# Peptides against a protein of PDB entry 7PB4, part 204

Target 1, 105 residues: chain A of PDB entry 7PB4
Amino acid sequence: KMLNIKEYKEKLLSTLGEFLEDHFPLPDRSVKKKKKNIQESSVNLITLHEMLEILINRLFDVPHDPYVKISDSFWPPYVELLLRNGIALRHPEDPTRIRLEAFHQ
Target 2, 218 residues: chain B of PDB entry 7PB4
Amino acid sequence: DALQMAVGYFEKGPIKASQNKDKTLEKHLKTVENVAWKNGLASEEIDILLNIALSGKFGNAVNTRILKCMIPATVISEDSVVKAVSWLCVGKCSGSTKVLFYRWLVAMFDFIDRKEQINLLYGFFFASLQDDALCPYVCHLLYLLTKKENVKPFRVRKLLDLQAKMGMQPHLQALLSLYKFFAPALISVSLPVRKKIYFKNSENLWKTALLAVKQRNR

## One batch from the design tools (peptide; made by RFdiffusion4, then SolubleMPNN)

Design b2_p16_5_s1 (from b2_p16_5, 6 letters changed)
Fold by OpenDDE base, seed 3:
Structure b2_p16_5_s1 (fold): chain B 105 residues (1-105), chain C 218 residues (1-218), chain A 16 residues (1-16)
Amino acid sequence: as target 1 above (105 residues)
Amino acid sequence: as target 2 above (218 residues)
Amino acid sequence: PFDPEVLLRFLVEELV
């Protein structure tokens, strides 16, 4: 029974990854490395898949504090996407923290 | 030059030492305004200033004034628009600034160098249709962005539901008419054949400036 | 063709 659940979750994660690549890709930042020394802090944005993995893992690993701090790597449109669909929630006292919604609680 | 100093001021923020921060701010803002309306701004200057206007770094009055003078000399970088949309999602700008941004985006749409990445944000813009204040301008933007591949059954349903809620709005009808053009099988409802598409505030705040930009780039 | 945002929610709900 547990093995089947793990396998099912792995399959779902894989399916989710493919789905996210197709429907919610990151914008291609043409990082034209123009040589000018302006430290454009090229904040490396993570994929929506990676963002969800972080949120899911936090929910499972730390269920009593399932909140993740929004980093600069979190693309704001993705954060908004998760929030507006009820997939994630902002911390009531700290808007810089979000959690995955507890759908089955 | 004076413009570079002004842009640098907004980018770096106020230097601590100026006793009269407000006078310095106003001076630089006027410099940007004057250059923007006379000559337009370079794409790099728009990139910097547009992000500043939407980041919440300055007060709403300043942000509004900056955004009003985001007039290109030649082109606007698509990347600047993508970054700007990102700032809208952060929610540090006022509702009025968001409205102004969408008005600006519609007004400046033809001056944006590329549309590929903006088209990827179609779903984000579409979600903003639920905001009553944004809806007229978002409809206009979507009217400009919509391709056949964007016209999906679920979006048709959402538009029809929105029309049922808000009534027959000219801007919604315009968008629905375009949807019907691309996918007639998805829209069974007879839409009134409006010969003229009217979007709210068809009078562009930038009308004179846009004419000047078009004249300079001929 | 489902709303990808709705489908996203569904997929995440199944994972949790």
Scores: peptide ipSAE 0.628, ipTM 0.888, DockQ to the pose 0.229
Fold by OpenDDE base, seed 1:
Structure b2_p16_5_s1 (fold): chain B 105 residues (1-105), chain C 218 residues (1-218), chain A 16 residues (1-16)
Amino acid sequence: as target 1 above (105 residues)
Amino acid sequence: as target 2 above (218 residues)
Amino acid sequence: PFDPEVLLRFLVEELV
């Protein structure tokens, strides 16, 4: 039973990845390497897939504190997407932290 | 030059705890306004100032004034628009600033160098239709962005539901008419044949400035 | 075709 659940979750994660690439792609930031010394903190944005993986893993690994700090790698439109659909929640005291919603509790 | 100093001030922030912070800010803001309305701004200057206006670094009054003078000399970078939309999602800007941004985006749409990445934001713009204050301007933006591939059954349903809630608004009717043009099988409802597509505030705040930009780039 | 945002929620709910 547990093995089947794990395999099912892995398959579902893979399917989710393909779905997210098709419907919620990241904009190509043409990193114009213009050599000017603007420390453009080249913070690489993570995919929505990676963001969800982080949130899911945190929920399972640390269920008593399932909140993840919003980093500069979190594309704000993705954060808003998760929040407006009730997939994620902001921490009530710290708006820089979000958690995955507990759908089955 | 005076413009570079002004842009640098907004980018780096006030260096010294000058007792006259407000006077210095006003001086630099007037410099940006004067150059923008007279000559337009370079794409790089718009990139910097647009992000500052939406980041919440300054107060709403200052941000509004900066956004009102985001007039291009030639083109606006698509990347600047993508970054701007990102700032809207952070939620540090006022509702009035969001409205002004969408008005600006519609007004300046033809001056944006590329549309490919903006088109990827179609779903995010479409979600903003639920905001009553944004809806008229978002409809106009979507009217400019919509391609055949964007016209999906679920979006048709959402537009019809929105029309049922808000009534037969001219901006919704314009967008629905475009959807019917691309996908007539998805819209069984008889739409009134509007001879004129009408969006509110077709007379934008930038009408005179845009005419000047078009004349300079001819 | 389903609303991708609705489907996204559904897919995440099935994972959690």
Scores: peptide ipSAE 0.628, ipTM 0.888, DockQ to the pose 0.239
Fold by OpenDDE base, seed 5:
Structure b2_p16_5_s1 (fold): chain B 105 residues (1-105), chain C 218 residues (1-218), chain A 16 residues (1-16)
Amino acid sequence: as target 1 above (105 residues)
Amino acid sequence: as target 2 above (218 residues)
Amino acid sequence: PFDPEVLLRFLVEELV
């Protein structure tokens, strides 16, 4: 039973990954590095898949404090996407923290 | 030059705890304004200043003035626009700044070098249709951005629902007409034949500047 | 009618 649930979740995660790549890709920030010393802080943006994985894992690992701090790696349009669809919630006192919505509670 | 010093001031912030912070800020802001309206700004200068205007680093009055002078000498980088939209999502800018940004984006649309990455933000812009203050300008932007691949049944439904809620707004009708052009099978509703597409004149703020830019680039 | 944002929510709901 547990193995089947794990396999099912893995398959769902894979399907989700493909879905997210197709419908919610990151903008190609291939800034042609023209060598101008604009220290574009090469903030490596994470994929929406990675963002969701972080949020899901936090919910399971730390259910009493399921909030994740929004880092510079979080692409703001993705954060907004999750919030506007009720997939994530902002912390009521700290807008820099978000959690996955508790769909089954 | 004076412009580089001004841009550097906004980028790095005020170095010295000078008692004259406001005078220095005003001096640099006037420098940027003067150059922008006279000659336009380089794409790199727009990249820096546009992000500053939307980041919440300065007060709303300063941000508004910076955004109003985001006039290109030649082109605006698509990447600058993508970054700007990212700042809109952070929510550190005022509602009035968001409106001004969409007006700016519509007005400057033809000066943006590429549209492929901006088109990836189509869904984000479309979601902003629910904001009553943004809706007229977002409709205009979507009218400029919409390709056949963007016209989906769910978006048609959302537009029709929005029309049912807001009434037959000219900007919604314009967008729906474009959708019907690309996908006539998705829109069974007879749209009134409008001879003229009416969008709120977003360009009015930059009309003179845009004419000057077009003349310099001929 | 397939809304990717709606589907995203459903997919996440199934994972949680």
Scores: peptide ipSAE 0.626, ipTM 0.888, DockQ to the pose 0.227
Fold by OpenDDE base, seed 4:
Structure b2_p16_5_s1 (fold): chain B 105 residues (1-105), chain C 218 residues (1-218), chain A 16 residues (1-16)
Amino acid sequence: as target 1 above (105 residues)
Amino acid sequence: as target 2 above (218 residues)
Amino acid sequence: PFDPEVLLRFLVEELV
């Protein structure tokens, strides 16, 4: 049973990944303008898939504190997307922290 | 030059030691305004200043003034617009700043170098239709951005629902007319054949500047 | 064709 659940979740995550690539792709920031000196903080944005994975994992791993700190790798449009759709919630006291919504409670 | 010093001030922030922070701020702001309205700004200057205006680094009055002078010399980088939309999602800017940004985006749309990445943000812009203050300007933006592939049944439903809620607004009708043009099967509703599409004159703030930009690039 | 945002919520709900 546990193995089947894991496999099912992995399949769902894969399907979700494909869906997210099609409908919510990251903007191509790959214009590395070769100009040397401005250490533009090369904060690599994570995919929405990776963001959701982090949120889901945190919910399962630390259910009593399921909040994730919004890092610079979190693309703000994705954060807003999750919040406006009720997929994620902001921490009431710390707007820099978000959690996955508990849909089954 | 004076412009580089002004841009650098906004980028790096005020050096703590200046006793006359407000006077220095005003000086640099006036420098940016003067150059922008006279000559336009380089794409790199717009990239820096646009992000500053939307980041919440400065007060609303300053942000508004910066945003009003985001006039290109030649082009605006698509990347600057994508970054700007990112800042809008952070929510540190005022509602008035958001409205001004969409007005700016519509007014400057033709000066944006590319549209491919902006088109990827179509769904995010479409979500902003729910904001009554933004809706007229977002409709205009979407009218400029909409391709056949963007016209989906769920978006048609959302627009019709919005029309039912807000009434037959000219900007909604314009967008729906475009949707019907691309996908007539999705819109069974008879839309009045409007010979002229009327959006709010968002460009009025920059009308003189836009004329000057077009003259310089001829 | 479903609203991708609605479908996103559904897919996440199924994972959770």
Scores: peptide ipSAE 0.627, ipTM 0.888, DockQ to the pose 0.229

Design b2_p16_5_s2 (from b2_p16_5 with K6V F9R H10Q M11L)
Fold by OpenDDE base, seed 4:
Structure b2_p16_5_s2 (fold): chain B 105 residues (1-105), chain C 218 residues (1-218), chain A 16 residues (1-16)
Amino acid sequence: as target 1 above (105 residues)
Amino acid sequence: as target 2 above (218 residues)
Amino acid sequence: PADPEVVLRQLVEELV
């Protein structure tokens, strides 16, 4: 039973990944490494899939403090997407922290 | 170069030691304004200054003045626009700055070098239709961006729902008319055949500058 | 087709 639930969740995560690639891809930043010191914010943006994995894992691993700090790798449009759809919530006292919504609590 | 010094000031920020920070800021801002209106700015200068204007690094008055002088010499990089939209989502800029940005984006649309990545942001722009202050300008932007592939049944429904809430707004009717052109089967509602699509172009602050840019690039 | 944002919420709700 537990194994089937894990396998089912893994399959759902895979399906979610494919869905996110199709509907919410990251913009191709042409890293034109032109040599000039334009600090292209060389911050590697993570996919929406990776962002959701981090949030889901935090919710399961640390349910008493399920908040994740927003890093520079978090693409702001994705953060806004999750917040406006009620998928994520900001910490009430720290706007730099977000959690996955607890849909079943 | 005076322009390079001015851009460098905004990029690096005010060095703590200057007693006359406000006078120095005003000097550099005037330098950028003068060059932008006279000659336009290089794509690299727009990339730097546009991000600064939307990052919340400076006050709203300074950000507004920087954004008003984002006039290209030739082209605007699509990457600069994508970065700018990212800053809008962070929420460190004022509502007035957001409105001004969308006005700027519509005004400068033809000078953006590519549209492929901007088109990927279509869904994010579409979500901003719910903001009453942004809605007229977002409708105009979407009118410029919309391709047949963007016209989906769920977006038609959202536009019709928005029309039911806000009434028969000219900018919303213009966008719906374009949607009906691309996908007539999705819009059963008789739209008034508006022969002239009229977006209230609020006084195009850049009209004279854009004419000059077009003349220089001919 | 449903709104991708609505579908995204449903998929996440099923995972949690």
Scores: peptide ipSAE 0.686, ipTM 0.901, DockQ to the pose 0.228
Fold by OpenDDE base, seed 2:
Structure b2_p16_5_s2 (fold): chain B 105 residues (1-105), chain C 218 residues (1-218), chain A 16 residues (1-16)
Amino acid sequence: as target 1 above (105 residues)
Amino acid sequence: as target 2 above (218 residues)
Amino acid sequence: PADPEVVLRQLVEELV
């Protein structure tokens, strides 16, 4: 029974990954490394899949404080996507922190 | 160069020692405005200043003035537009700034060097149709961006639902007509054959500037 | 095809 649940979750995560790649790809920031010292902080944006994984893991690992701090690696359109669909919530006192919505609580 | 000093001021922020911060800001803003309206701005200058205008670093009045002078000398980088959309999602800009950005994006659309990455943002623009203040300008933007591949049944449904809610708006009818052109089987409703696609083009703040840019690039 | 944003919510709801 537990093995089947784990396998089911792994399959769902895989399906989610493929779905996100197809429908919500990251913009190709072809950082044209032209020579000039524009410290374009090459902020490595994470995928929406990675963002969701972080949020899910935080919810399970630290259920009493399920909030994740929004880093520069969080692409703002993805954050807005999660918030507008009720998948994530902002912390009421700290707008820089978001949590996954607890759908089954 | 006076323009480089002005751009550098906005990028780096006010140097602590200036007693007259407001006078210095106004001087640099006027420098940017004067160059932008006379000659246009380089793509790199637009990249810097557009991000500043949308980041919330300055007040709404300053941001509005910066955004109004985002006039290209030649081209606008697609990357600048992608970054700008990112800033819009942070929610630190006013509703008026968002409206102005979409007006700007429509006005400057032909001067954007590439459209591939902007087309990937189609879904994000489409979500903004629900904002009544943005809807006319987003419809115009989507009219420019829409390919056959973007015309999906769920988007048709959303547009029809929006029409049911808002009525037969000219900008929405224009977009629906384009959708019907690409996918006639998805739109059973008889759309009035509007001979002229009417977007609020009459209020283009950049009309004179755009004519000047087109003349310089010929 | 369903709205990808709706499908995304459903997939996440099933994972949680």
Scores: peptide ipSAE 0.689, ipTM 0.901, DockQ to the pose 0.228
Fold by OpenDDE base, seed 1:
Structure b2_p16_5_s2 (fold): chain B 105 residues (1-105), chain C 218 residues (1-218), chain A 16 residues (1-16)
Amino acid sequence: as target 1 above (105 residues)
Amino acid sequence: as target 2 above (218 residues)
Amino acid sequence: PADPEVVLRQLVEELV
């Protein structure tokens, strides 16, 4: 039973990954390596898939504090996407923290 | 030069704890405004200043003034627009700044060097149709961006629902007419044959500047 | 086709 649930979740995550690549791709930042030493902190943006994995894992691993700190790797349009669809919630006291919505409550 | 010093001030902040921070800010802001309206700004200057205007680093009055002078000398980088949309999603800018940004984006649309990445943001812009203050300008933007591949049944439904809520708005009718052009089978409603598409004159703020830009690029 | 944002929510709801 637990193995089947894990395999099912892994398959769902894979399907979700493909879906997200098709419908919610990251913008191609042409990193033109022009030599100007502006430390453009090339913050590598994570995929929406990776963002959701972080949120899901946090919900399961730390259910009493399921909030994740929004890092610079979190593309703001993705954060807004999750929030506006009720997939994620902001922490009531710290808007820099978000959690996955508890859909089964 | 004076412009580089002004841009550097906005980017890096004040070099010295001057007691007269406001006077220094005003001086640099006037420098940017003067150059932008006379000559336009380089794409790199727009990249820096546009992000600053939307980041919430400065007050709404300053951000509004910066955004109003985002006039290109030649082109605007698509990457600057993508970054700007990211800042809009952070929510540190005012509603009025968001409206002004969409007005700016529509007004400057032809000066953006590429549209491929902006087109990928189509869904995010479409979601902003639910904001009553943004809706007229977002409809105009979507009218400029919409390709056949963007016209989906669910978006048609959302536009019709929005029309049912807001009434037959000219900007919604314009967008729906374009959708009907690309996908006539998705829109059963008889749209009035409007010979003229009417959007709010978003360009009014930049009309003189845009004429000057077009003259410089001929 | 369904709204991708609605589908996204449904997929996440199924995972949780």
Scores: peptide ipSAE 0.689, ipTM 0.902, DockQ to the pose 0.228
Fold by OpenDDE base, seed 3:
Structure b2_p16_5_s2 (fold): chain B 105 residues (1-105), chain C 218 residues (1-218), chain A 16 residues (1-16)
Amino acid sequence: as target 1 above (105 residues)
Amino acid sequence: as target 2 above (218 residues)
Amino acid sequence: PADPEVVLRQLVEELV
């Protein structure tokens, strides 16, 4: 039973990944390598899929503190997307932390 | 030059040693304003200053003044706009700054070098239609941005629902008319034949500046 | 087609 649930979740995550690639792609940052020393911190943005995986994993791994710190790799429009749809919640005392919403609790 | 020093001040922040931080800030802000309104700004200068205006690094008054002088010499980089939208989502800018940004984006739309990545943000702009303060300007932006591929049944439903809630607003009617043009089968309702499309921002703050930009680039 | 944002919520709700 537990193994089947894990496999089912993995399949759902895969389906979610495909859905997210189609409907919520990241904008292409034209890395114009202009040579000048402006360290444009090439913050590598993660996909919405990767963001959700992080949030889901945190919820399961640390259910008593399911919050993830928003890093520079989190594209702000994705964070807003999750928040406005009630998929994620901000920590009440620390707006830099978000959790996945507990839909079935 | 004076402009580079001013941009550098906003980018790096105030050097600790300045006794009169406010006078220095005002001096640099006036420098940016003067150059922007006379000659326009380079795409790189707009990239830097636009992000600063939306980052919440400075107070709302300063951010508003910076945003008002985001006038291009030639073009605005699409990447600058994408980054700016990201800053809007962080929530460090005021509601008035968001409104001003959408007004700016509409006013400067033709000067943005590309629209492909901005079009990928269509769904995020569309979600902002629910904000009563943003709705008129977002409708105008969407009117400029909408392609046939963006016209989906669920968006039609949302626009009709919004119209039911807010009434027959001219900006909503303009957008619905465009949607009907691209996808007549999705809009069964009779839209009033409007001879003239009216948006709230038809008289933008940058009208004179934009005329000057167009004259310089002819 | 459904709103992708609504579908996204539904998919996540099924995963949790």
Scores: peptide ipSAE 0.687, ipTM 0.901, DockQ to the pose 0.228

